# Designs tried in a protein design run: peptides against a protein of PDB entry 3S8F. Part 334

Target 1, 157 residues: chain A of PDB entry 3S8F
Amino acid sequence: VLTLFVAVPSLMTAFTVAASLEFAGRLRGGRGLFGWIRALPWDNPAFVAPVLGLLGFIPGGAGGIVNASFTLDYVVHNTAWVPGHFHLQVASLVTLTAMGSLYWLLPNLTGKPISDAQRRLGLAVVWLWFLGMMIMAVGLHWAGLLNVPRRAYIAQV
Target 2, 166 residues: chain B of PDB entry 3S8F
Amino acid sequence: DEHKAHKAILAYEKGWLAFSLAMLFVFIALIAYTLATHTAGVIPAGKLERVDPTTVRQEGPWADPAQAVVQTGPNQYTVYVLAFAFGYQPNPIEVPQGAEIVFKITSPDVIHGFHVEGTNINVEVLPGEVSTVRYTFKRPGEYRIICNQYCGLGHQNMFGTIVVKE

## One batch from the design tools (peptide; made by RFdiffusion4, then SolubleMPNN)

Design b2_p30_4_s2 (from b2_p30_4, 18 letters changed)
Fold by OpenDDE base, seed 1:
Structure b2_p30_4_s2 (fold): chain B 157 residues (1-157), chain C 166 residues (1-166), chain A 30 residues (1-30)
Amino acid sequence: as target 1 above (157 residues)
Amino acid sequence: as target 2 above (166 residues)
Amino acid sequence: MDLLPLLLQVYNSSVDMILNSLLEFAKKME
């Protein structure tokens, strides 16, 4: 149980970000318990990308707690579950955050704003990336629960 | 104005922190539930056992593959397995159906995996340490051993076989 | 647990359908 409390700092950080999003949404005119979400700039890939990363990080974080459990780790260790976990953490959150950062950074560095077409394309790319990552992650976790080993090209299921 | 904004932010943070803590306890509860309902899938850790990887091939219970399977009691066996680059010894491992098998697995070289298909046997094998796994094969046949820890250029071809005789 | 293999099969089939559809679309756009 004490080992599982290692998740506290991570959760605190993640939900602090969520708090910041709520505050930002309310500043943009969002009202009510969930109305602030709608008020966020969903038309900006620089915003959408890291937020989608955060969404992927939720199940990934839950999986992290599982992986940190001594007894449960025996079930999932060195199975496809593990790649599923870190793809949510790295290929979703970190990568999408990096992508979002680029959508903000490049226009600012060059002094040239992105065109509307580029913006729409960026949104499509980010959403498709997220969708693909979710499909992959669910598949890997599921395979892991079926005792599919990682780092192997064959498996008996 | 700045002070008011700061207080507002803190209020939201407090709310989300409370939610965070609640979720943490939910996850712990889920783990507890899983352990309570799926005990058959949980294998307790064994004692720490050490071995010298530099001499394990030369002396001791792992040295002779012909003597790797040792009957320790009625319908009870200990199997001394070496995981090495790139295979398993003995290969095949022959054990009787219905017997309680204690696998003692170690490595003379690098870290390997020991994953037996069709079973819940899945452990890492570290040089200098002995991994102990207990299992009873209820079905006769062949069970493939897969290395699921990268161990070098031949990792992808590192397989073994357990033959369960009826 | 007993339904897991079936669910996996359904999942795999669904993913395959999606990927095939995307591939076909890509071919049309080429």
Scores: peptide ipSAE 0.015, ipTM 0.731, DockQ to the pose 0.028
Fold by OpenDDE base, seed 2:
Structure b2_p30_4_s2 (fold): chain B 157 residues (1-157), chain C 166 residues (1-166), chain A 30 residues (1-30)
Amino acid sequence: as target 1 above (157 residues)
Amino acid sequence: as target 2 above (166 residues)
Amino acid sequence: MDLLPLLLQVYNSSVDMILNSLLEFAKKME
């Protein structure tokens, strides 16, 4: 019940953010159904990080509904599925948003822009983090579906 | 100009709302299909039942491991299991193949897990509550019980065994 | 669906291979 209660505002927020991104992309010259995506500032880690976090949050949100379902939760509860869900929600969205916030905040606090090298390194860190989190999350969800237990180092598979 | 921008944003919001809802349904459907086809389904659980964790070791159906397996009918058994720090009793649990087994599981101390490998039996065991799980073992052999809820220093070694006899 | 366990094993093996390779590379660079 609580999960569903939180899910509705979360979806509304996601829609608003997505709409803002499309609007921004179109203002930057993007056209067509997907052209606005390419027009977004993908060269800025402060932008890329939270966007990747949002992308990871989509399957995580779906997992939240699964966890809130009595019938489905019986299958996935206390399996590797649950850590997989957490890593999408916390270690992906929250962490990447925090990283992105730092890339924005530090230059503003110091009054100095980041160097090009720092920018490129930041992009690499963010993308590698996202990739690693997706690989781990997919693996954990898959393992969970195969009844691999949570909080145990021994499993049948 | 701001008004036009606002209208445009609203239009984008509607589009993304539709897309998000559609994707949500697709994901749920795919997950449901996977679970339905890959898993053994849901094990029926009993009604909420309470027990005093401070006396469960001294009196009642959990007090004597030798009397933990009770035949309740033709090919029907109830097994009273204690999950404790750090193990299970009775251990091993011996049941016949093909019999309908009702596990009544509780804890005298802290929260534990009751996960039977090779099955879809996976429940948390709370002190003061009785977890009820119904299952029929189709294959004979040994099934390991593992604790999947952290319960202390000995958590990693907390194991039990169900022996299914032909 | 019956291939899931096998696919999981392949996945795990691949991940382990990558991780081990990275560790070996890190040791080499030290």
Scores: peptide ipSAE 0.013, ipTM 0.659, DockQ to the pose 0.025
Fold by OpenDDE base, seed 4:
Structure b2_p30_4_s2 (fold): chain B 157 residues (1-157), chain C 166 residues (1-166), chain A 30 residues (1-30)
Amino acid sequence: as target 1 above (157 residues)
Amino acid sequence: as target 2 above (166 residues)
Amino acid sequence: MDLLPLLLQVYNSSVDMILNSLLEFAKKME
């Protein structure tokens, strides 16, 4: 029961970040319910990468609640569901945040801005990474629900 | 103005917190729905039972694979299973169709998994601890046991079989 | 799909052979 309470501060943190994004978007001229999203700097891989990581974190966080539930964990424990979960958390959120951090940090450390070509390449990399990660994660979660075991090279599905 | 910015951020934060609370209730509702519709057949774990892993092979109900299947009542059996590096005993496990089977699973060496394909039986097996699972096989045939917890070089080849007889 | 289990078994067996060979070598070096 106490484990499920971890979801509360996690959700609060996530939506606090969302509030910051809304504030930033509105400062950039975005209006309306969704106009602030469009106003965010989607042309900057240093911004896009961690935001995509956060988007991947949403289903991952939901899965975390499932994994932390005593009754629901019985269904998914040691199945492909678990790798699906932490690939969203680690290989999506953490990795994309690291990528975004590099796109921000390197120009600042060197004092040289990235070229337009590098910027476009960076955008391609982070979007492709996100897409691939979502495909893999959805597949792993789906396989887990079909009772595909974790750490096995063969399974009866 | 830092003060104005702070007030604006606070306003947005309150809105998103309200949304987060709403989403929390949605998630709880979804969990409740999942529990109500998909967990009706959850196998309850038994009470914590401990055993000495250093002697489990020499004495006790796990010592003789030929006596591992014990009839405890009409159409009721207890099966004492050892998960070890790298296999299961007895192997195969032979049980009758429609019987209520109580699996008592432990390990003499390291942590293993006990995942029975085609069933909802999926437990970790710890040395010194007895895992208890109750299941009734409705369909005859062979069910493969898979170790889903890494236990060494032979982990990937660690399989067992449950044979359900008509 | 019918050949997939066989292919996986062959792969698994090959991996085991390699790993066992490496372990044997390591034991000789100790």
Scores: peptide ipSAE 0.000, ipTM 0.701, DockQ to the pose 0.011
Fold by OpenDDE base, seed 5:
Structure b2_p30_4_s2 (fold): chain B 157 residues (1-157), chain C 166 residues (1-166), chain A 30 residues (1-30)
Amino acid sequence: as target 1 above (157 residues)
Amino acid sequence: as target 2 above (166 residues)
Amino acid sequence: MDLLPLLLQVYNSSVDMILNSLLEFAKKME
C-alpha cells in the first residue's frame, strides 16, 4: 500500500527531472531528439553521478511496482530479486546522488576548485560504480527469477 | 523571461508525459510476461485462516507429525506443516508422485520461510496464520525446504525435506 | 526456461572476464 502511494509522485518527479535535463541540454545548444543529451555536462562528476543514479532508479522503480503487486510479489518475494531492487534504489540512486553532491559540496566548502585529475578520477569512480551496480543488480534480479532464495547461503542454481 | 522559461519547461514535460504513457504500456507488458512465465504450478489460497500459535503444537492437525499427511480424496492430500526454530515438521514430508498436495503451513514461534527447491513454492509463514499452497509434484525424488526469512541464530541451518514417492 | 541456467553461467563468466580485464587495465595505469 505504501509503495503505491509513493509510486505516482515518484514517476511525476522522474519525468519532471527528465524534462529539466532536456531543457538544460537545449539551453546548452543541443538540438534534435537526442542532441540535448550530448550537450549536457558529462565532464562533471557532480552532474554525471546523480544522472546515472536516476537511470538505475528507473528499473528499480518498476521493480517496486512488481514487489507491491500481490500476485507478482508471490514470485519474487524473499528471493535474490529483492536485494537487487534495494541496490538499485539505495546503492544506485541514493549513493550516486550523494557522491554527486559531494563533488559539488567539497569544492564549495573548501573554496578550492577540483583539479583536472580529481575531476577525471571522479568520473571514473562514478561510471565504474554505475557499471558494477548494474551488473550486480541484473544478476540479482535474474537469480531471483530463477528462485534463488534471499537470506540463504545455499541455492539450487 | 522567467515566464517563458516555465512555459518551455512545461512543453518538455508534456513530451515526457507522453513518453511516460508509452512506458506504462511497456511495464504492463513486462508484468504480464512475468505472470505468464513464472506463476505456473503453484496456486496460493486466497482465504485467510488463523490458528493459535500457543496451542498449535499441542492440539489440532499440526500436533502429531505422524498424522500430518491426510488423504482428502483420490490422489489428493493435505499436509499440515510446522515451521519452527529451527526446522520443519514433519521431516521428511512424504507424498505420492502426481498427487495434488495442499500444504497448510504455520509457525508456533516466529516468522519463517517455506521455500521448496525445484518448485515455485515460496511463502512466508506467520505465527497465528495458516499459509496454504497447492502443488503437484510431477517428478519423484527429494525436494529441500529452505527457510528464507531470518528467524534466529539457527536460521542458516533450518532445512527440511519433501520426499516424493513413485 | 531450460536455457536459463546456461545463460546465467555465460553471464557470470562474462562478468568475470570483464572484471579481470578492468583489473589488468588498472594495473597498466599505475
Scores: peptide ipSAE 0.015, ipTM 0.685, DockQ to the pose 0.032

Design b2_p30_4_s3 (from b2_p30_4, 15 letters changed)
Fold by OpenDDE base, seed 5:
Structure b2_p30_4_s3 (fold): chain B 157 residues (1-157), chain C 166 residues (1-166), chain A 30 residues (1-30)
Amino acid sequence: as target 1 above (157 residues)
Amino acid sequence: as target 2 above (166 residues)
Amino acid sequence: MDLLPLALEVYYSSIAMILNSLLEFAALME
């Protein structure tokens, strides 16, 4: 009930953010159906991190709806599926947003801009984190669908 | 120009809202597909049933493990299972191959899991509630029951066995 | 055995994420 209660507002928020990104990209000179995406500041880890978090949140949100379904929850509940869902929500969106926030916050607090080396390293870290999270999430969801139990050290499957 | 910008923003928002609605239907379709393809083997049976966890060990159908397996009809059985810290009762659970088994599972203490490997049987067992699961074992052999809900220090060692006989 | 590759995938992914976190910390503390 609670999940379904927040699902629709969350989706609306997510797509509103997407709308804002499109507008921003177009303001930066992007044109066409996809040109606005390229125009976004992909060289800034403070931007890339939360965006990647949002991308990871999409399958996580879909999984949330699955978990909220009585019949489908019966299939996936207390399997490795659930940790997969949580990691997409918390370790992807929340964590990446926090990471991105640091790349904005620290330079502003210290008054010193990040070096180019720090920027490049930050981008690498954020992308690698996202990649790792996606791999882990796919693995956990896959294991869950194979009926691997949650909170158990052993499985026959 | 602010009005023009505002109008542009609204246009993009409307577009993405339309997209969001479309995606919502896609998600519903995916859920329906998943439901259709992953509903094998287990039928949640019956209405929500309540029981007193403080007396379930002393009286009623769960009190005697020797009487836990009850034949209710031709090739049909009801098995009254207790999940407790830290094990299952009866253990092993012996049932015939090909018989329709109705598991009635409850707990006298804390929340446990009842996950039968090799099957789609996977339910949480709450004190005061009876979980009902219907299943037919097509293959003989041993099926391990795993607790997949943390229930205390001995959780990791909480296992049971269902023995399906020919 | 069928689960082992998947388990390893999850395990190594976790390690990678930890290492990434350390690298991020190092980058920010430079």
Scores: peptide ipSAE 0.093, ipTM 0.753, DockQ to the pose 0.030
Fold by OpenDDE base, seed 2:
Structure b2_p30_4_s3 (fold): chain B 157 residues (1-157), chain C 166 residues (1-166), chain A 30 residues (1-30)
Amino acid sequence: as target 1 above (157 residues)
Amino acid sequence: as target 2 above (166 residues)
Amino acid sequence: MDLLPLALEVYYSSIAMILNSLLEFAALME
């Protein structure tokens, strides 16, 4: 019940963020339904990281609804599914947001912009992190559905 | 020209909105239908059985592993299982193929898991509470019980066996 | 195991619902 209740405000927040991104993209010259997305600053790791975190949060949030279901939780509880959910929520959203925050905070604290090399490295880091996290999360969810137990080193599959 | 372009954009947006709305209703309907027709054997919280973990080994239905399997009907059994650090009792659990088995599982010490490989039996076992699971083994053979809740240094070696006889 | 198809359905349908909601919002903002 609590999870489902929290889901509604979370979606509202997501829509607000999306609106902000659309306005930002349009201010940057983006046009059309999706053109504003392309106009966003994808060359800035401080922007890319939290956005990727939000993208990972979508399937994670869906999984949260599953985990909160009495009927479905019986299937997924204490299986590899649960770590998969956690990694999307914590290691994706929270971690990437923290990483992005650092890319914003450090230049502001030092008064110096990051170098181009640092920028490129930052982009590589956050994209590789996201990719690895998605692969791991998909694998864990899949394994969980195949009844691979959590906190066990063996499985019949 | 500008007016025509505007109308085209609006038509596109309207189409996407309609599609989104339709898909939402379809998925909601499918979820509702599936939930209405499927059951997972959820035990009502109000009927949760409680037991004293400090005495469960000394008295009651869990005290004697030799008496753990109780026939309650022609093709029905109740099995009283203890999950403890670090194993299960009785071990092995012997039950007949095709019989309805009601597992009543509790713990005398800490929280454990009761995960039977090859089945949908997967419950946490809490001291002071009795976990009840109903299952019918259709295939004879050995089924491994795994603890999927960390319970201490010997957690990784905590296994049991269910032997289903023809 | 009998509920695995349901779990998959609910999971993917939930994702689809969220995505559709986002698309709807985007369309409204244009």
Scores: peptide ipSAE 0.019, ipTM 0.703, DockQ to the pose 0.411
Fold by OpenDDE base, seed 1:
Structure b2_p30_4_s3 (fold): chain B 157 residues (1-157), chain C 166 residues (1-166), chain A 30 residues (1-30)
Amino acid sequence: as target 1 above (157 residues)
Amino acid sequence: as target 2 above (166 residues)
Amino acid sequence: MDLLPLALEVYYSSIAMILNSLLEFAALME
């Protein structure tokens, strides 16, 4: 039980971000229990990308707790489950955050706003990235549960 | 005013922190549930045992592949396995069906994996440390051993075989 | 053979993500 308290700082961070999103949405005119979500700037890839990263981080974080469990780690360690976890944490949260940061940083550095075409294409890219990442992650976790080994080109399933 | 806004922010933060703690307990509960319903798949860690990787090939129970399989009792065996770059010793490992097998696995060189297909045997093998796994093969046949820890240029070709005899 | 569909899913998803990265780069460098 005490081992699982390692999740507390991560959860605090994640849900602090969620609190910030709610506050921002309400400042933008969103009302009600969920109305603040719609009020967020979903037309901006600089916003959408890191938020999608956070969404991917949810199952990844849950998996992190599994991986940190002594007994459950025995089941998943060095299987395809582990790469599945990594891709959610790194290729989803970190990568999408980096992608979103570029959509904010480059316009500010150059002094030139992104065009509407760039904005629309950016939205398409980050959503497609998220979709692909979720598909791959589900596949890797599924394979891991079927005892597909990590770092091997063959498996008996 | 700024004070009112600050209090509002704190209220949201407190709410979400409470939710985070609730989720923590949910995850703990899920782990507990898994342990309660899937106990057969959980193998406790054995006693930590050390060995000198520089001499393990020359002396001791791992030195002679022909003496690697030791009968320790009725229908009980201990198998001393070396994982090395790039293979396993002995290879094949021959054991009887239905016998309780204790694998004692170590490495003379680098870290390797010991993943037996069709079983829940999956351990890392560290030089200087002995990995102990207990298993009973219920079905006869060949079981492939796969290295699932990167160990060098020949890692992808590092395989072994366990032959379970009727 | 039983792993083939899953392997293909992972493989094609990886390719798609790489392509998306390239498209993103192209969009930002317009």
Scores: peptide ipSAE 0.038, ipTM 0.755, DockQ to the pose 0.030
Fold by OpenDDE base, seed 4:
Structure b2_p30_4_s3 (fold): chain B 157 residues (1-157), chain C 166 residues (1-166), chain A 30 residues (1-30)
Amino acid sequence: as target 1 above (157 residues)
Amino acid sequence: as target 2 above (166 residues)
Amino acid sequence: MDLLPLALEVYYSSIAMILNSLLEFAALME
């Protein structure tokens, strides 16, 4: 019971971040129910990277609830599901946040803005990373549901 | 300025929370529908059973692999399984088709996994603890046991077999 | 089919949040 209650403050934090993004988008001229999303600075890899990380965190967090469930964990424990979960949390959220922080930090440390070429390359990197991680994560979760074990080189399916 | 920003963010936060609440009711409705149309089984949790890992090979129900399969009733068996570095005993485990099997699994050395392919049997085996799993094999044949918890240099080769006889 | 695992994850997570807590409570009361 206590373990699942930990999900509550986490969700509240997620909604707070979403609210902040909506506020930022509306300040940038976004209107309507979804127009604020388009108004966000999607041309900046320092912004895009952590946002993509947050998007990956949503299914990862949902999986965390499953993993923390006494009854449901019996189904997914020590299967490929678990690696799928923490790759979303670590290799997506944490890694993309680190990438984003680097794209912000580097210009500040050098005192020079990144070039347009560097910006475009950065965008390509973070989007490709996100895409690859989503494909892998979905595959791992699917394999886990098919009872493919982790830490094994062989499986029935 | 900060107060205005905080007020605005709070308003949006309330909106997102309201959305979340609405979605929660949708999910509850879906769950209610599923429960109304389907019966879901509850996985029971057993009480903690302890054993001395240093003597489990020498005395007790795990000591003799030849006596590991015990008939406890009509079409009911208890199987005392040891997971060790690097294998399982008895191996193979022979049980009849359609019988209710209670596996009592423990380890004399380190933590192992007990994952039976083709089944939902998947438990960690801790030295000093007894894992209890109840299962009925409906199909005859061979079921491979896989260690899915790293247990040392021979982990990747640690396999067992359950043979279900007609 | 491609989104099926994610959909199931969301669905099962919802179940876990509600039913798992009840089951754990019941188990603790025994």
Scores: peptide ipSAE 0.023, ipTM 0.719, DockQ to the pose 0.036

